# Peptides against a protein of PDB entry 6D0Y, part 27

Target 1, 225 residues: chain A of PDB entry 6D0Y
Amino acid sequence: ETEDHLESLICKVGEKSACSLESNLEGLAGVLEADLPNYKSKILRLLCTVARLLPEKLTIYTTLVGLLNARNYNFGGEFVEAMIRQLKESLKANNYNEAVYLVRFLSDLVNCHVIAAPSMVAMFENFVSVTQEEDVPQVRRDWYVYAFLSSLPWVGKELYEKKDAEMDRIFANTESYLKRRQKTHVPMLQVWTADKPHPQEEYLDCLWAQIQKLKKDRWQERHIL

## One batch from the design tools (peptide; aimed at target 1 S8 L9)

Design b2_p17_4_s4 (made by RFdiffusion4, then SolubleMPNN; from b2_p17_4, 8 letters changed)
Fold by OpenDDE base, seed 2:
Structure b2_p17_4_s4 (fold): chain B 225 residues (1-225), chain A 17 residues (1-17)
Amino acid sequence: as target 1 above (225 residues)
Amino acid sequence: SREEALRIAEEMLKAAK
């Protein structure tokens, strides 16, 4: 495969095909594995790029990475390292939207057996622990909670299956924080959007409610996110 | 390693507290 062809294959995976998505992913994983000796750096860069730029294909690329990880564990590790580096850079650059997406991506990598569930739990514990710190802006605390909660649709089932007690603790801490945090956004929004019958909830409270419902439904989504 | 990367990320987050 040529470098340009690899780019095309990676970018177009998951699109309309006569073959099943799984078949296409397996095929692509095989192609990429075979080309790693010649194009490892390029493939790594491409995967990182599409992972970041094509959020609509999150599960496609996490699955692809999972397949590659199974074929070449070291490469899977390098990919995770690259994504973590990107997460760090995003945080340093105050690009919190990218950062939260990267957390979601990493979360789904747990399902793909690229990242161990305990490691993700530990990460989320650290996220939520920020809420307990003093002299930290609430926006920062809120972001970590948001990053945690917004990632659960992709990994909550797996984490509760393997680390239910720890997850319950994280949830309890999250709930406690949400109850005590300052909520000024709803009043602010109400100034511009008055809806008495259905007032807009504060975004974290709303997300919390959604996650609670998802948890109650045993993490079975009734819609495609 | 991936495990080390995750640990580093966690430490970074701790430092940000």
Scores: peptide ipSAE 0.095, ipTM 0.790, DockQ to the pose 0.017
OpenDDE base, seeds 1, 3, 4, 5: peptide ipSAE 0.065, 0.074, 0.072, 0.093; ipTM 0.780, 0.780, 0.779, 0.789; seeds 1, 3, 4 fail the geometry check

Design b2_p17_5 (made by RFdiffusion4)
Pose (drawn by RFdiffusion4):
Structure b2_p17_5 (pose): chain A 225 residues (1-225), chain P 17 residues (1-17)
Amino acid sequence: as target 1 above (225 residues)
Amino acid sequence: AAEEEEAVEALEALAES
């Protein structure tokens, strides 16, 4: 019964309400502490559900997990382990669109001080390391590069300041791979073949240009909540 | 604390809607 009270309470946080978003998260994180001794097992799988199925509300739930971790270290560990467990499950089942949501989530948890930045950089340079794998489809290399680049809008500023020597090695490996990709197929996927008024760009070249601009902008982006 | 209780009650009312 109170479980249902916990689920609908987690899913609706951040919706329109009289209280501010921050006031709602601080209050919700407080009640999850009180119920945690009895319902630790259930609270855990619910947060795992929203981290998988609600990527639009991503930053809301990473902050919530961040608050619970600052107050309860063992819960933070159990959750991160569950995320690693699910990331493997998703990649094994060929659910890559679902996996990028989990990688984005793990990345943003660095901003919440739940995951150390070096651990995240180590995982990313293993992602880009897939560009070196031989006898594998380009789409495989493309996805692992995408998972890295698409997470940087959230975790980009933090990972670079803390570790820029290894991050530049990753960017160098990434730029080298992007230049040697074959784009012969792009015309079949363009809604317009014309370059005017708007070019229809291959998705990785587009994301690359976006990330490099954000880099030149000192990693300042003004949209992500 | 009172602000948190108010926020929780507002969220519970929203969840019961």

Design b2_p17_5_s1 (made by RFdiffusion4, then SolubleMPNN; from b2_p17_5, 9 letters changed)
Fold by OpenDDE base, seed 2:
Formats: sequence, C-alpha cells, structure tokens
Structure b2_p17_5_s1 (fold): chain B 225 residues (1-225), chain A 17 residues (1-17)
Amino acid sequence: as target 1 above (225 residues)
Amino acid sequence: MEEKQKALEELRKLAES
C-alpha cells in the first residue's frame, strides 16, 4: 500500500462495508504489518492521531492495535508508549478532557490484550493513591478518581478476572475517599417523581453508583452510562 | 512487555508528582 492509501485505510476503517468489521480490521492489520518495515513511523503517527482525535472509533482502533500487537509485539509497545507520552502531554497542558479519554483508551487496550492487566491495576492504584496525598487540591484527587471510574466500563471485567483482590482494595480506597470528600450541595437540583423528590447526585457519587451496579452485573453493560 | 511496563511506570510517577 502507498503511504497515502494507508492514511485513507486507517481513517476510514469501521465505516460501512460489504465485509464484516472484524474482517476489515484483520485485513487492515495485515496490510499495516506488512508495511511496518518501510512505514513504521508514519503508521505509528497515524494510529496515534486517529485514536486521539476520533473518540467515536475508540473500540475500533483499540481492536486494530490489538490485532497489530498480536502480529508485531514491539510495535504494540511503541504505540502504547506513544499514547502514554500523549497522556503526559495532555496532563501537563491541563487538557483533562483529553487526558481522561486517553486513560479510557489505554484501559480498552487492556481489554484488547495490548496492555497487561497487572500493569493497568498498578496504574489505577497509583491514581487512587493520589486521594491519600496531603496538601493536594481536591479537584486533582477527584480527577484521578474520575479517570479510574470512568475507565472501568472498558476494563473492569478483565481486571477483576485477573486481579480481583487488588481491585477490591482500589474500590475500598475509592469508596473511603468518596465518603470523606467535600461535595457541592445543590438542594434545588432535584427531580420530582410523583410525590417523592429525587435529588440530583453529585457527579462522582453518581458515577460510583453506576460502576457499582455495573460490577454487580458482572460488568455486563445493559444501558449506556 | 517490559517496555510497556516502563511506560506505565512513568505514568505512575507522573501521578505522584
């Protein structure tokens, strides 16, 4: 494939086709693998770019990278490193929306067997450990908890299957933090159903409840969070 | 796997900073 054609293929993967998505991804992975000797840097940059800029195709690109990683393990590693560098850059630039997305992307890479479960668990342990730091703004502590919790729909099942004890410890620490953190109280934010008022939950408390439900359902998602 | 581990370790260090 020509370099320009590779760009087109990478950008358009997952779009409507006569073939199945799985077939297209497998085919593209094969094409990309074959061209790595000549276009590794270009392919790496393209994949990082589309992965970052096309969040609607998150699972498509994580799957593609999973397939590529199975074919070329070193390239998979280089891709992970590139995405981690991007995450660091996002954090340094205070682009927390991009940063949290990248954490989700990395999380789904665990689901695609690109990142080992123990490594991700260790990262999340470190994230949640920020809540135990003294003299740290709550907004920072909240963000790391949010980044952890909001990533679990993509990786919670795998992590609990592989590291249930460690995950339980992370959950316990998270729960402890959520109980003691300061919360914004908005008494007027409530929905009335019949004769019963339902207060609007704080965003982390709401997310925590959703994740607990997801965990209870053995990580089988039944509705869009 | 080792390279990935190192990359994730760097992330851990960043979170601690």
Scores: peptide ipSAE 0.094, ipTM 0.774, DockQ to the pose 0.018
OpenDDE base, seeds 1, 3, 4, 5: peptide ipSAE 0.093, 0.022, 0.023, 0.081; ipTM 0.771, 0.569, 0.580, 0.762; seed 1 fails the geometry check

Design b2_p17_5_s2 (made by RFdiffusion4, then SolubleMPNN; from b2_p17_5, 8 letters changed)
Fold by OpenDDE base, seed 2:
Structure b2_p17_5_s2 (fold): chain B 225 residues (1-225), chain A 17 residues (1-17)
Amino acid sequence: as target 1 above (225 residues)
Amino acid sequence: SEEKEKAVKELEELAKS
């Protein structure tokens, strides 16, 4: 494939087709693998770009990378490295929206067998350990907890299947932090729903409740979080 | 590979940097 055509193929994958998504991804992975000897750098850049700029296609591109990683392990490693570098840059630049997305992306790469579950657990252990740091802003602690919790819809099932004891510890630490963290002093609004009235929860408390429910449901999503 | 191993390690230590 020509370089321009590769860009088109990568950008348009997952769009409406007569073939299944799985077939299209497998086909594209084959095409990209064949072109790696000549266009590795370009393909890597393209994949990194679309992964970052097209969040609506997160699972499409993680799957594609998973397929590529299975074909070329070294390329998979280079891709992960690039994404981690980008995450570090995002954090350094205080681009927390991009950073949290990248954490989710990396999380889903665990499902695609690109990143090992124990490595992701270790990362999340480090994230939650920030809550135990002294002399750091709460916003920092909150963000790492948010990044952890908000990524669990993508990887919680896999992590608990592989590292349940460690995950339980992380959850316990998270719960402890959420109970002791400073919350806003603004009067809470009671929200009335069809089911029952309840106070409006703070965003991390709300997310925690959602994740606890997801965990209780054995990580089977019944609705969009 | 060494690159992937390094990347994974960097991922694990991300919050500490």
Scores: peptide ipSAE 0.211, ipTM 0.841, DockQ to the pose 0.019
OpenDDE base, seeds 1, 3, 4, 5: peptide ipSAE 0.067, 0.205, 0.084, 0.204; ipTM 0.724, 0.839, 0.737, 0.839

Design b2_p17_5_s3 (made by RFdiffusion4, then SolubleMPNN; from b2_p17_5, 9 letters changed)
Fold by OpenDDE base, seed 3:
Structure b2_p17_5_s3 (fold): chain B 225 residues (1-225), chain A 17 residues (1-17)
Amino acid sequence: as target 1 above (225 residues)
Amino acid sequence: DEEKQKAIEELEKLAKS
């Protein structure tokens, strides 16, 4: 495979094909594995790029990385390292939108068996521990809770299956924080008509309620928005 | 294995940075 051809293959995976997505991903993983000796750096860069810039293909690329990790464990590690580095850079730059997406991506890598569940639990413990930091803006505390909660649709089931006690502690700490934090309610323009006006729910409280429901439903989503 | 292990360790320390 040529370098340009690899770029095309990686960027176009998941597009219309006569074959199933799963078969295409398996095939691509095989091609990439075979080309790692010659194009490892290029492949790594390409995967990192598409992982970051094509959020609509999140599960496609996490699955691909999962397949590659199974074939080449070291390459999987290098990819994880690159994504973690990017997450750190995003956090340092206060690019919270990119950062939260990267947390979700890493979370789904746990679901794809690239990252171990205990490691992700430890990370989330650290995230929630930020709520206990003194003399820091609430926005910092809120963001880490948001990053944690918003990632659970991708990894909550796996984490509770492997580390239920630890997850319960994290949830308890999260709930405690949410009860005591200051809530900001900013009126928003009503975009739709309703028979009765509904009070605007704070975003973290709303997310918390959604995650609690998801947990109650054994992490099975009944609808996809 | 060493590279991946180091990456995982870094992951666990993200909030501390």
Scores: peptide ipSAE 0.104, ipTM 0.782, DockQ to the pose 0.020
OpenDDE base, seeds 1, 2, 4, 5: peptide ipSAE 0.040, 0.098, 0.040, 0.097; ipTM 0.720, 0.779, 0.717, 0.779

Design b2_p17_5_s4 (made by RFdiffusion4, then SolubleMPNN; from b2_p17_5, 9 letters changed)
Fold by OpenDDE base, seed 1:
Structure b2_p17_5_s4 (fold): chain B 225 residues (1-225), chain A 17 residues (1-17)
Amino acid sequence: as target 1 above (225 residues)
Amino acid sequence: SEEKERAIAELRELAES
């Protein structure tokens, strides 16, 4: 395949096709594997780019990477390294929206057998440990909690199946922090019924409540978070 | 892989910084 053709194939995967998505992904993985000897760097850059620019295709590209990792384990490792480098760059550039998305992307890679569950648990342990730092702004502590909680819809089930005790500890630490942190009350439009107004919650408290419910529901998502 | 594990370890260090 030419470089231009590879770019087209990677960018367009998951779009309208006469074949199933699974079939298309397997086919593309085979094509990419065959071209890795000649175009590894190009393919790596392309995958990193589309993963970042097309968040609506998150699960498509994590699945593709999972398939490639199964075919070429070294390439899978290089991809993970590249994404982590990008995460570091995003944080350095104060691009926290990209950073949180990348954490979510990495989280879904656990489901695709690219990243080991224990490694992700360790990462989240480290994220939540930031809440124990005393000489940093609360906004930094809040962000790491947000990054952790907002990623759980993609990986919480797998992590609890593999590391339930460790996850419970992380949850306990998170809950403790949320109780202690300073909360800023921002006026919001209240949703209410005539007889029972809905309480307004701070964004992290709201997210925490949603994640607790998700956990209670055995990580079966009923509503889009 | 060792590469992946090193990458994840770097994430841990990043969070601690």
Scores: peptide ipSAE 0.064, ipTM 0.771, DockQ to the pose 0.018
OpenDDE base, seeds 2, 3, 4, 5: peptide ipSAE 0.059, 0.021, 0.021, 0.018; ipTM 0.766, 0.587, 0.592, 0.570; seed 5 fails the geometry check

Design b2_p17_6_s1 (made by RFdiffusion4, then SolubleMPNN; its pose is not in this set)
Fold by OpenDDE base, seed 5:
Structure b2_p17_6_s1 (fold): chain B 225 residues (1-225), chain A 17 residues (1-17)
Amino acid sequence: as target 1 above (225 residues)
Amino acid sequence: SDEETKKLLEEAAKAAE
């Protein structure tokens, strides 16, 4: 395929087709593999770009990368490295929305057998360890907890299947932090009526409760968090 | 390699400091 065609194929994957999505992804992976000798850098850049800019296709592109990684392990590694570099850049630039999405993307790559579970656990251990840092704003600590918790819908099941003891420790540390952190209330957003079945909660406490429920449900997601 | 990836991921968290 020509360079322009590759861009089109990568950007349009997952759209309506007569074939199954999985079949299309496998086909595309084959095309990309064949073109790596000539267009490796371009393909790498394209995949990184769509991974960042098309969050609605997160699972599509993680799956694609998984398929490609199975075909070309070296390229898979290069892609992961590129995404990690992007995460670092986002954090340094205080682009926290992009950063958290990248964490989710990397998390889902575990399911696609691109990133090993122990590696992701180690990253999350480091994230939660930020809560123990001194002389840093709470917003920093909160963000890393948020990044961790908000990624668990994508990878929690796999991590607990592979590293349950380590995950339990991370959860314990997270819970401990959430109990001792300062909470901010916004009266105008609070539900004051006793008739409401679900009172308004602080966002991290709410997320924590949701994740604990998800864990209790054996990571079978029934709603979008 | 998995080990290399692990190191990279660990470094990513530290880079935010």
Scores: peptide ipSAE 0.246, ipTM 0.847, DockQ to the pose 0.017
OpenDDE base, seeds 1, 2, 3, 4: peptide ipSAE 0.236, 0.136, 0.130, 0.246; ipTM 0.843, 0.744, 0.748, 0.847; seeds 1, 3 fail the geometry check

Design b2_p17_6_s2 (made by RFdiffusion4, then SolubleMPNN; its pose is not in this set)
Fold by OpenDDE base, seed 4:
Structure b2_p17_6_s2 (fold): chain B 225 residues (1-225), chain A 17 residues (1-17)
Amino acid sequence: as target 1 above (225 residues)
Amino acid sequence: SDEETEKALLEAAKAAE
């Protein structure tokens, strides 16, 4: 395969086809594996790029990486490292939208057997530990909690199946932080209507409530978060 | 610190179960 052809294949995977998506992904994984000796760096870069720039295909590319990881474990590791480096860079650049998406992507890689559950738990422990840092802006603490909570729809089930005790500790720490953090409520902007099902809440409190409900429902989503 | 956090993220990745 040529480099241009590889790019086309990677970018267009998941598009309308006579074959199943699973079949197409398996086929592409085979093609990419065969070309790793010649195009590893290119393939790695392409996968990182599409992972970041095509969020609508998140599960497609996590699955593809999962298939590749099964074929070449070292490549899977290199990919994860590259994504974490990108996450680091995004955080340094204060690109929090990209950063949170990358966390979600990494989270779904757990389901694809690319990242071990304990590794993801450790990452989330590290995130929530930021809430305990001294002399840092609350916005930093809030973001890491947000990144953690907003990623749980993708990985919460798997993590609780394998690391329930550790996850409970993370949840406890999160809850503790949310109770003591400064809230930016603006009562004058609150509109009370009798037909509203629930009052307006601060965004992290709202997300926390949603995740608690998801957890209670054994991680079966009833609503799109 | 940010550096410690970044290091921990990388070290945690792909850890064996």
Scores: peptide ipSAE 0.055, ipTM 0.733, DockQ to the pose 0.018
OpenDDE base, seeds 1, 2, 3, 5: peptide ipSAE 0.035, 0.058, 0.036, 0.041; ipTM 0.708, 0.737, 0.716, 0.738; seeds 2, 5 fail the geometry check

Design b2_p17_6_s3 (made by RFdiffusion4, then SolubleMPNN; its pose is not in this set)
Fold by OpenDDE base, seed 5:
Structure b2_p17_6_s3 (fold): chain B 225 residues (1-225), chain A 17 residues (1-17)
Amino acid sequence: as target 1 above (225 residues)
Amino acid sequence: KDEETEKLLEEAAKAAE
């Protein structure tokens, strides 16, 4: 495959096809593996780019990376390193929206067998430990809690299956912080009505309540119309 | 790989100033 053709294939994966998505991803993984000897750097860069710029295809690209990792273990490692570098750069640049998305992406890589569950638990332990830092703005503490909680829909099930005791500790620390933090009025992105199960709350308290319910439901999302 | 990944993830967690 030519470089330009590879870009097209990577960008368009997951679009309507006569074949199943799983079949298409397996096929693309095979094509990319075959081209790694000649285009490893380009493929790595392309995957990092689409992972960042196409959040609507998050699970498509995490799955693709998972398939590639199974074929080429070293490439999977290089991809993870690249994404971690991007996360670090986003944080340094105060691009917190990109950073939180990257955390979610890394979280879903656990489901794709690219990142080990214990490693992700350790990362979240480090995130929540920020709440214990002295003389730092609350916005910093809040962001790391937000990054942790907002990623659990993607990885909470796997982490509790593998590291339940450690996750319980993280939850306890999170709950403790949420009880003692200063609360302010923040606009809600979700529509709130009196008929909804969650009352109008501060955004982290609202998210915490949602995650607690998700945990109680064994990490199975239930949709109410 | 796993240990290295864990270390990298831990380092990334507190990259914000």
Scores: peptide ipSAE 0.062, ipTM 0.741, DockQ to the pose 0.017
OpenDDE base, seeds 1, 2, 3, 4: peptide ipSAE 0.062, 0.060, 0.059, 0.040; ipTM 0.741, 0.743, 0.742, 0.715

Design b2_p17_6_s4 (made by RFdiffusion4, then SolubleMPNN; its pose is not in this set)
Fold by OpenDDE base, seed 2:
Structure b2_p17_6_s4 (fold): chain B 225 residues (1-225), chain A 17 residues (1-17)
Amino acid sequence: as target 1 above (225 residues)
Amino acid sequence: SDAETQRLLEEAARAAE
């Protein structure tokens, strides 16, 4: 495949096709593997780019990377390293929206057997440990908690299946922090007259409640039809 | 390796600190 063609294939994967998504991904993985000797750097860059810029295809690209990792373990490792480097760069640039997305992406890579569950648990332990640091601004502590909690829909099931004790500890620490942190309460905008006025729930508290419910539901997300 | 990945992930977490 030519370099330009590879770009097209990578960018368009997951679009409507006569074949199943699984077959398309397997096919693309095979094509990419075959072209790694000639286009490894380009393929790596392309995958990193689409992974970052196309969040709607998160699971598609994590799956693709998983397939590639199974075919070429070294490439999978290089991809993970590249994504981690990007995460570091995003953090240094204070681009926390990108950073949190990258954490979610890395989280889903656990499901694809690209990142080991213990490694992800360790990262989350490190995230939550920031909440215990006194000289760190709350906004930063909040971000770590947000990054952790918001990633659990992608990896919570896997982590609890393999590291339940460690996860429970992280949850306990998170809960403790959420109880003691400063909270901002804003009244809910009354667009509908029929609704009773009530304060808007703080975003982290709301997320925490959602994650607790998800955990209770054994990490099964209910899709709204 | 898994160990190296873990190290890198931990470093990323520290970078945010």
Scores: peptide ipSAE 0.113, ipTM 0.777, DockQ to the pose 0.017
OpenDDE base, seeds 1, 3, 4, 5: peptide ipSAE 0.063, 0.059, 0.071, 0.114; ipTM 0.732, 0.739, 0.734, 0.776; seeds 4, 5 fail the geometry check

Design b2_p17_7 (made by RFdiffusion4)
Pose (drawn by RFdiffusion4):
Formats: structure tokens, sequence, C-alpha cells
Structure b2_p17_7 (pose): chain A 225 residues (1-225), chain P 17 residues (1-17)
């Protein structure tokens, strides 16, 4: 009964309400502490559900997990382990669109001080390392590069300041791969073949240009809540 | 509260489909 009270309470945080978003998260994180001794098992799988199924509300739930971790270290560990467990499950089941949401979630948890930045950089340079794998489809290399680049809008500023020597090695490996990709198929996927008024760019070249501009902008982006 | 719980369950089920 109170479980249902916990679920609908987690799913609706950040919706329109009289209280501010921050006041709601601080209050919700407080009540999840009180119920945690009895319902640790259930609270855990619910947070795993929203990290998998609600990527639009991503930063809301990483902050919530961040608050619970600062107050309860063992809960933070159990959750991260569950995320690693689910990331493997998703990649094994060929659910890559679902996996990028989990990678984005793990990355943003670095901003919440739940995951150390070196651990995240080590995982990313293993992602880009897939560009070196031989006898694999380009789409495989593309996705692992995409998972890395698409997470940087959230975690980019943090990972670079803390570790820029290894991050530049990753960017160098990434730029080298992007230049040697074949783009012969792009015309079949363009809504317009014309370059005017708006070019229809291949998705990785577009994301690369976006990330490099953010890099030149000192990793300052003014949209992500 | 029950209506909110039903809405949350239907939303998550729709997301899994």
Amino acid sequence: as target 1 above (225 residues)
Amino acid sequence: TAAEAEEAKELLAAREE
C-alpha cells in the first residue's frame, strides 16, 4: 500500500506544483530516508526503473539519488551496482537505445558526487576503444562513440577539469575515427538532398560539431536543468 | 492516491511497450 505511495511519489516529482523543484527533491529525499529501513529493496528497483524508462527527467532523478547517497553510502553503492547490472543486461539483449540512457545516467551521477570521475573516464576510454576493434560493423563503433559523446553535455565540464590528459587522448581517438568513417549511405537517409537552407547532417558529425563548440565554450551550456 | 498509483503504473507500462 505504502509501496504504491512510494511509486507514484517518485514518478511525479518535478511536475507542476506550488513548491519549487529543489524543495520537492529535498523533501522527497527525506521521506525516502525514513521509509528506507523497511523498503530498501523496493525503493531500489523503483529508482532503477526511472533511470531506465524516464530519460527526459534524467537530472531530476540523479539529484535524488545524489541526496540519498550523501546520507547513505551503502544505498549509493547498491544502486550503482544495479545500474552496472542493468547496463550489461541491456547491451546483451541488444537494447542500445535503452543503454545510452543508463550510460547518461551514470555520467550525470558524477555531477552529484555519487561516482568518481576517474571511474567514468576509464569506462569511456573503453567505449572509444571499440573504434579499434577489428572485424566489427561500423554501427557498433558508432554507437559506443555516440554513448560517449552524447553523455558529455551533462558530464563534460566535470570530467575535463578533473582529468584533461586522458580526456584529450579520448578526443584524439574519437576525432581519428570520425574522419575515417564512410558516409556513402547518407543520401538515402536525407529528407532533403539540398544543402540549402539547412543541411541534413549525419548524426555523429552533427554531435561532434556540437561537442567541439561546447568545448571551445569552456563547457558552458545554458539549457540542461 | 490510488488513482495516482494507477496512472504511474500505466505510464511505466506504456514506456516498456

Design b2_p17_7_s1 (made by RFdiffusion4, then SolubleMPNN; from b2_p17_7, 8 letters changed)
Fold by OpenDDE base, seed 2:
Structure b2_p17_7_s1 (fold): chain B 225 residues (1-225), chain A 17 residues (1-17)
Amino acid sequence: as target 1 above (225 residues)
Amino acid sequence: MKEEAEETRELLKKLEE
């Protein structure tokens, strides 16, 4: 495969085809693996690029990387390292939208057996530990909590299955922070039922409630969060 | 490695459902 052709294949994967997505992904993984000796750097760059720029294909590319990782662990490791570097760069550049997406992408890579559950737990521990730092603005603390919580729909089940004690600790710390943080009081009471006015919850409180519900439901999503 | 590959394939099948 030429470099241009590889780019085309990587960019177009998941589009309408006569073949199943599974077949296409397995086929592409095979092609990419075969070309790693000659085009490793190019393939790595392409995958990093599409992973960052095509959020609508998140699960497609995480699966593809999972398939590649199963064939070549070294390449999988290099990909993860590249993505982590990108995450760090995004954070340094205050590109929080890209950063949160990258966290979700990395989270789904756990499901694809590219990132070990303990490693992801460690990452989330690091995120939540920011809430304990006194010299960090609340907006930054809030973001790390948001990044953690908003990623759990993708990886919460796996992490609790393998690291329940550690996850419980993270949850406890998160809950503690959410109780203590300053909330922007928008006094909006939404009356959903005639009998119980529900106060409009702050976005992190709302997300926390959703995640608690998801956890209670054993991470089985009944509704799209 | 093989086990992980199989699990990945199973995951893929679930995503297609």
Scores: peptide ipSAE 0.027, ipTM 0.593, DockQ to the pose 0.030
OpenDDE base, seeds 1, 3, 4, 5: peptide ipSAE 0.022, 0.024, 0.023, 0.023; ipTM 0.555, 0.613, 0.578, 0.630

Design b2_p17_7_s2 (made by RFdiffusion4, then SolubleMPNN; from b2_p17_7, 10 letters changed)
Fold by OpenDDE base, seed 5:
Structure b2_p17_7_s2 (fold): chain B 225 residues (1-225), chain A 17 residues (1-17)
Amino acid sequence: as target 1 above (225 residues)
Amino acid sequence: MEEEAKETRELLEELEK
C-alpha cells in the first residue's frame, strides 16, 4: 500500500459501503497490520490525526484500534502512548476542548479492550484528586470533573463491572466537591419538551444529575447526554 | 482480546505532572 492509499482508507472508513462496518473495520485492520513493517510511523500518525480531527467517528476509530491491538499488541501500546502524549500537550497548551475529547477517546479504548479498566480508574482518580489541590483555579478543578463525568457514558459500565468500589469512592469525592464549589450565575432558561419540561441548571450540576440517572439505569442510555 | 488490554497506569496517573 502507498501512503496516499493508506490515508484514503483510514479517512474513509465508516462511510457508505456494500459491506458491513464491522467487516470493513476488520479488513482495514488487516491491511494496516500488513503494512506496519514498512509504514508504522505513518500509520501511527494518521490514526492519531483522524482520531483527533474527526470526533464524529470516535467509536469507529477506537474500534479500529481495538482490532489492530488484537493483531499487534506493541502497536496498540505505541498508539496509546501517542494519544496520552497528545493529551498532555493539549493540557499544557490550555486546549481544554481537545483535551476533554481525548479523555473520551481514551475512555472508549477501554471498551475496545485497548486500555485496562484499572488504568482508566487510576486516571480518573488522578483527575478528581485535582479538586483537592490548594491554590488552583476553580475552572481547572471544574474541567477535570467535567472530563471525568462526560467520559462515563463511554466507559462507566465497564469500570463499575470491574472496579465498583474504587468508582464509588471517586463518585463520593466528586459529589463532595460539587456541593462545596462556587456556582456561576447565568440567566437560566427553562427547557421545555412536549412531555419533559425541566429547568436549566449549572452545567456541572446538570451533568452530575444525568450521570447519576445513567448509573441508576445500569448505564443503559435513554437520552443523548 | 481482553487480555490484550494495556496496563498503562503509570502513564495515565502522571498526566498532571
Scores: peptide ipSAE 0.115, ipTM 0.781, DockQ to the pose 0.026
OpenDDE base, seeds 1, 2, 3, 4: peptide ipSAE 0.094, 0.069, 0.117, 0.092; ipTM 0.772, 0.767, 0.785, 0.772; seed 3 fails the geometry check

Design b2_p17_7_s3 (made by RFdiffusion4, then SolubleMPNN; from b2_p17_7, 8 letters changed)
Fold by OpenDDE base, seed 3:
Structure b2_p17_7_s3 (fold): chain B 225 residues (1-225), chain A 17 residues (1-17)
Amino acid sequence: as target 1 above (225 residues)
Amino acid sequence: MKKEAEETRKLLKEREE
């Protein structure tokens, strides 16, 4: 396989085919595994790229990574490490839009048996702990809460099943922060910008309410996509 | 998309070592 061909295969997975999605993912996982000896770095980069740039295919690529992890555990670990590095870089650069997709991707990797639930809980604990740091701008604190809450539709059920006490603590801390944070008055229909992760004043409060309802509904989504 | 992926994720569970 050539590098260009691998890129094409990875980018086009999930598109209409004569075969089922399951068959296509299984086949692609096999191809990628076979090419790891020659193209490991390229494959890692490609997977990281599509994780960031194609959020509409999030569950396809997390599943693909899960299949690869099952075939090659070391590669799965290297992929997670690469994603974590990229997340850290994005956070340092205040690239909030990229970072949130990475967090969601990592969250869904828990369901794909790539990341352990306790590890994800620890990450969210770290995120919410930022709300207690006074030297951090509120916009950044708000983003960490947003990243946490917006990821729960993907992983909340699994985390509560395994780490309910810890999750309850995170929720309590989140609720406390939301009650005491200063509200930023902005135009309701303001254009989304990277430095304004919450274009609406009540956005986090609305998200919190949505997540509380989701939790009450035992993490069952009303609309299954 | 999530629904389609759920069937595929069964493969993940079966392949867990």
Scores: peptide ipSAE 0.065, ipTM 0.724, DockQ to the pose 0.027
OpenDDE base, seeds 1, 2, 4, 5: peptide ipSAE 0.018, 0.051, 0.052, 0.048; ipTM 0.568, 0.704, 0.712, 0.705; seed 4 fails the geometry check

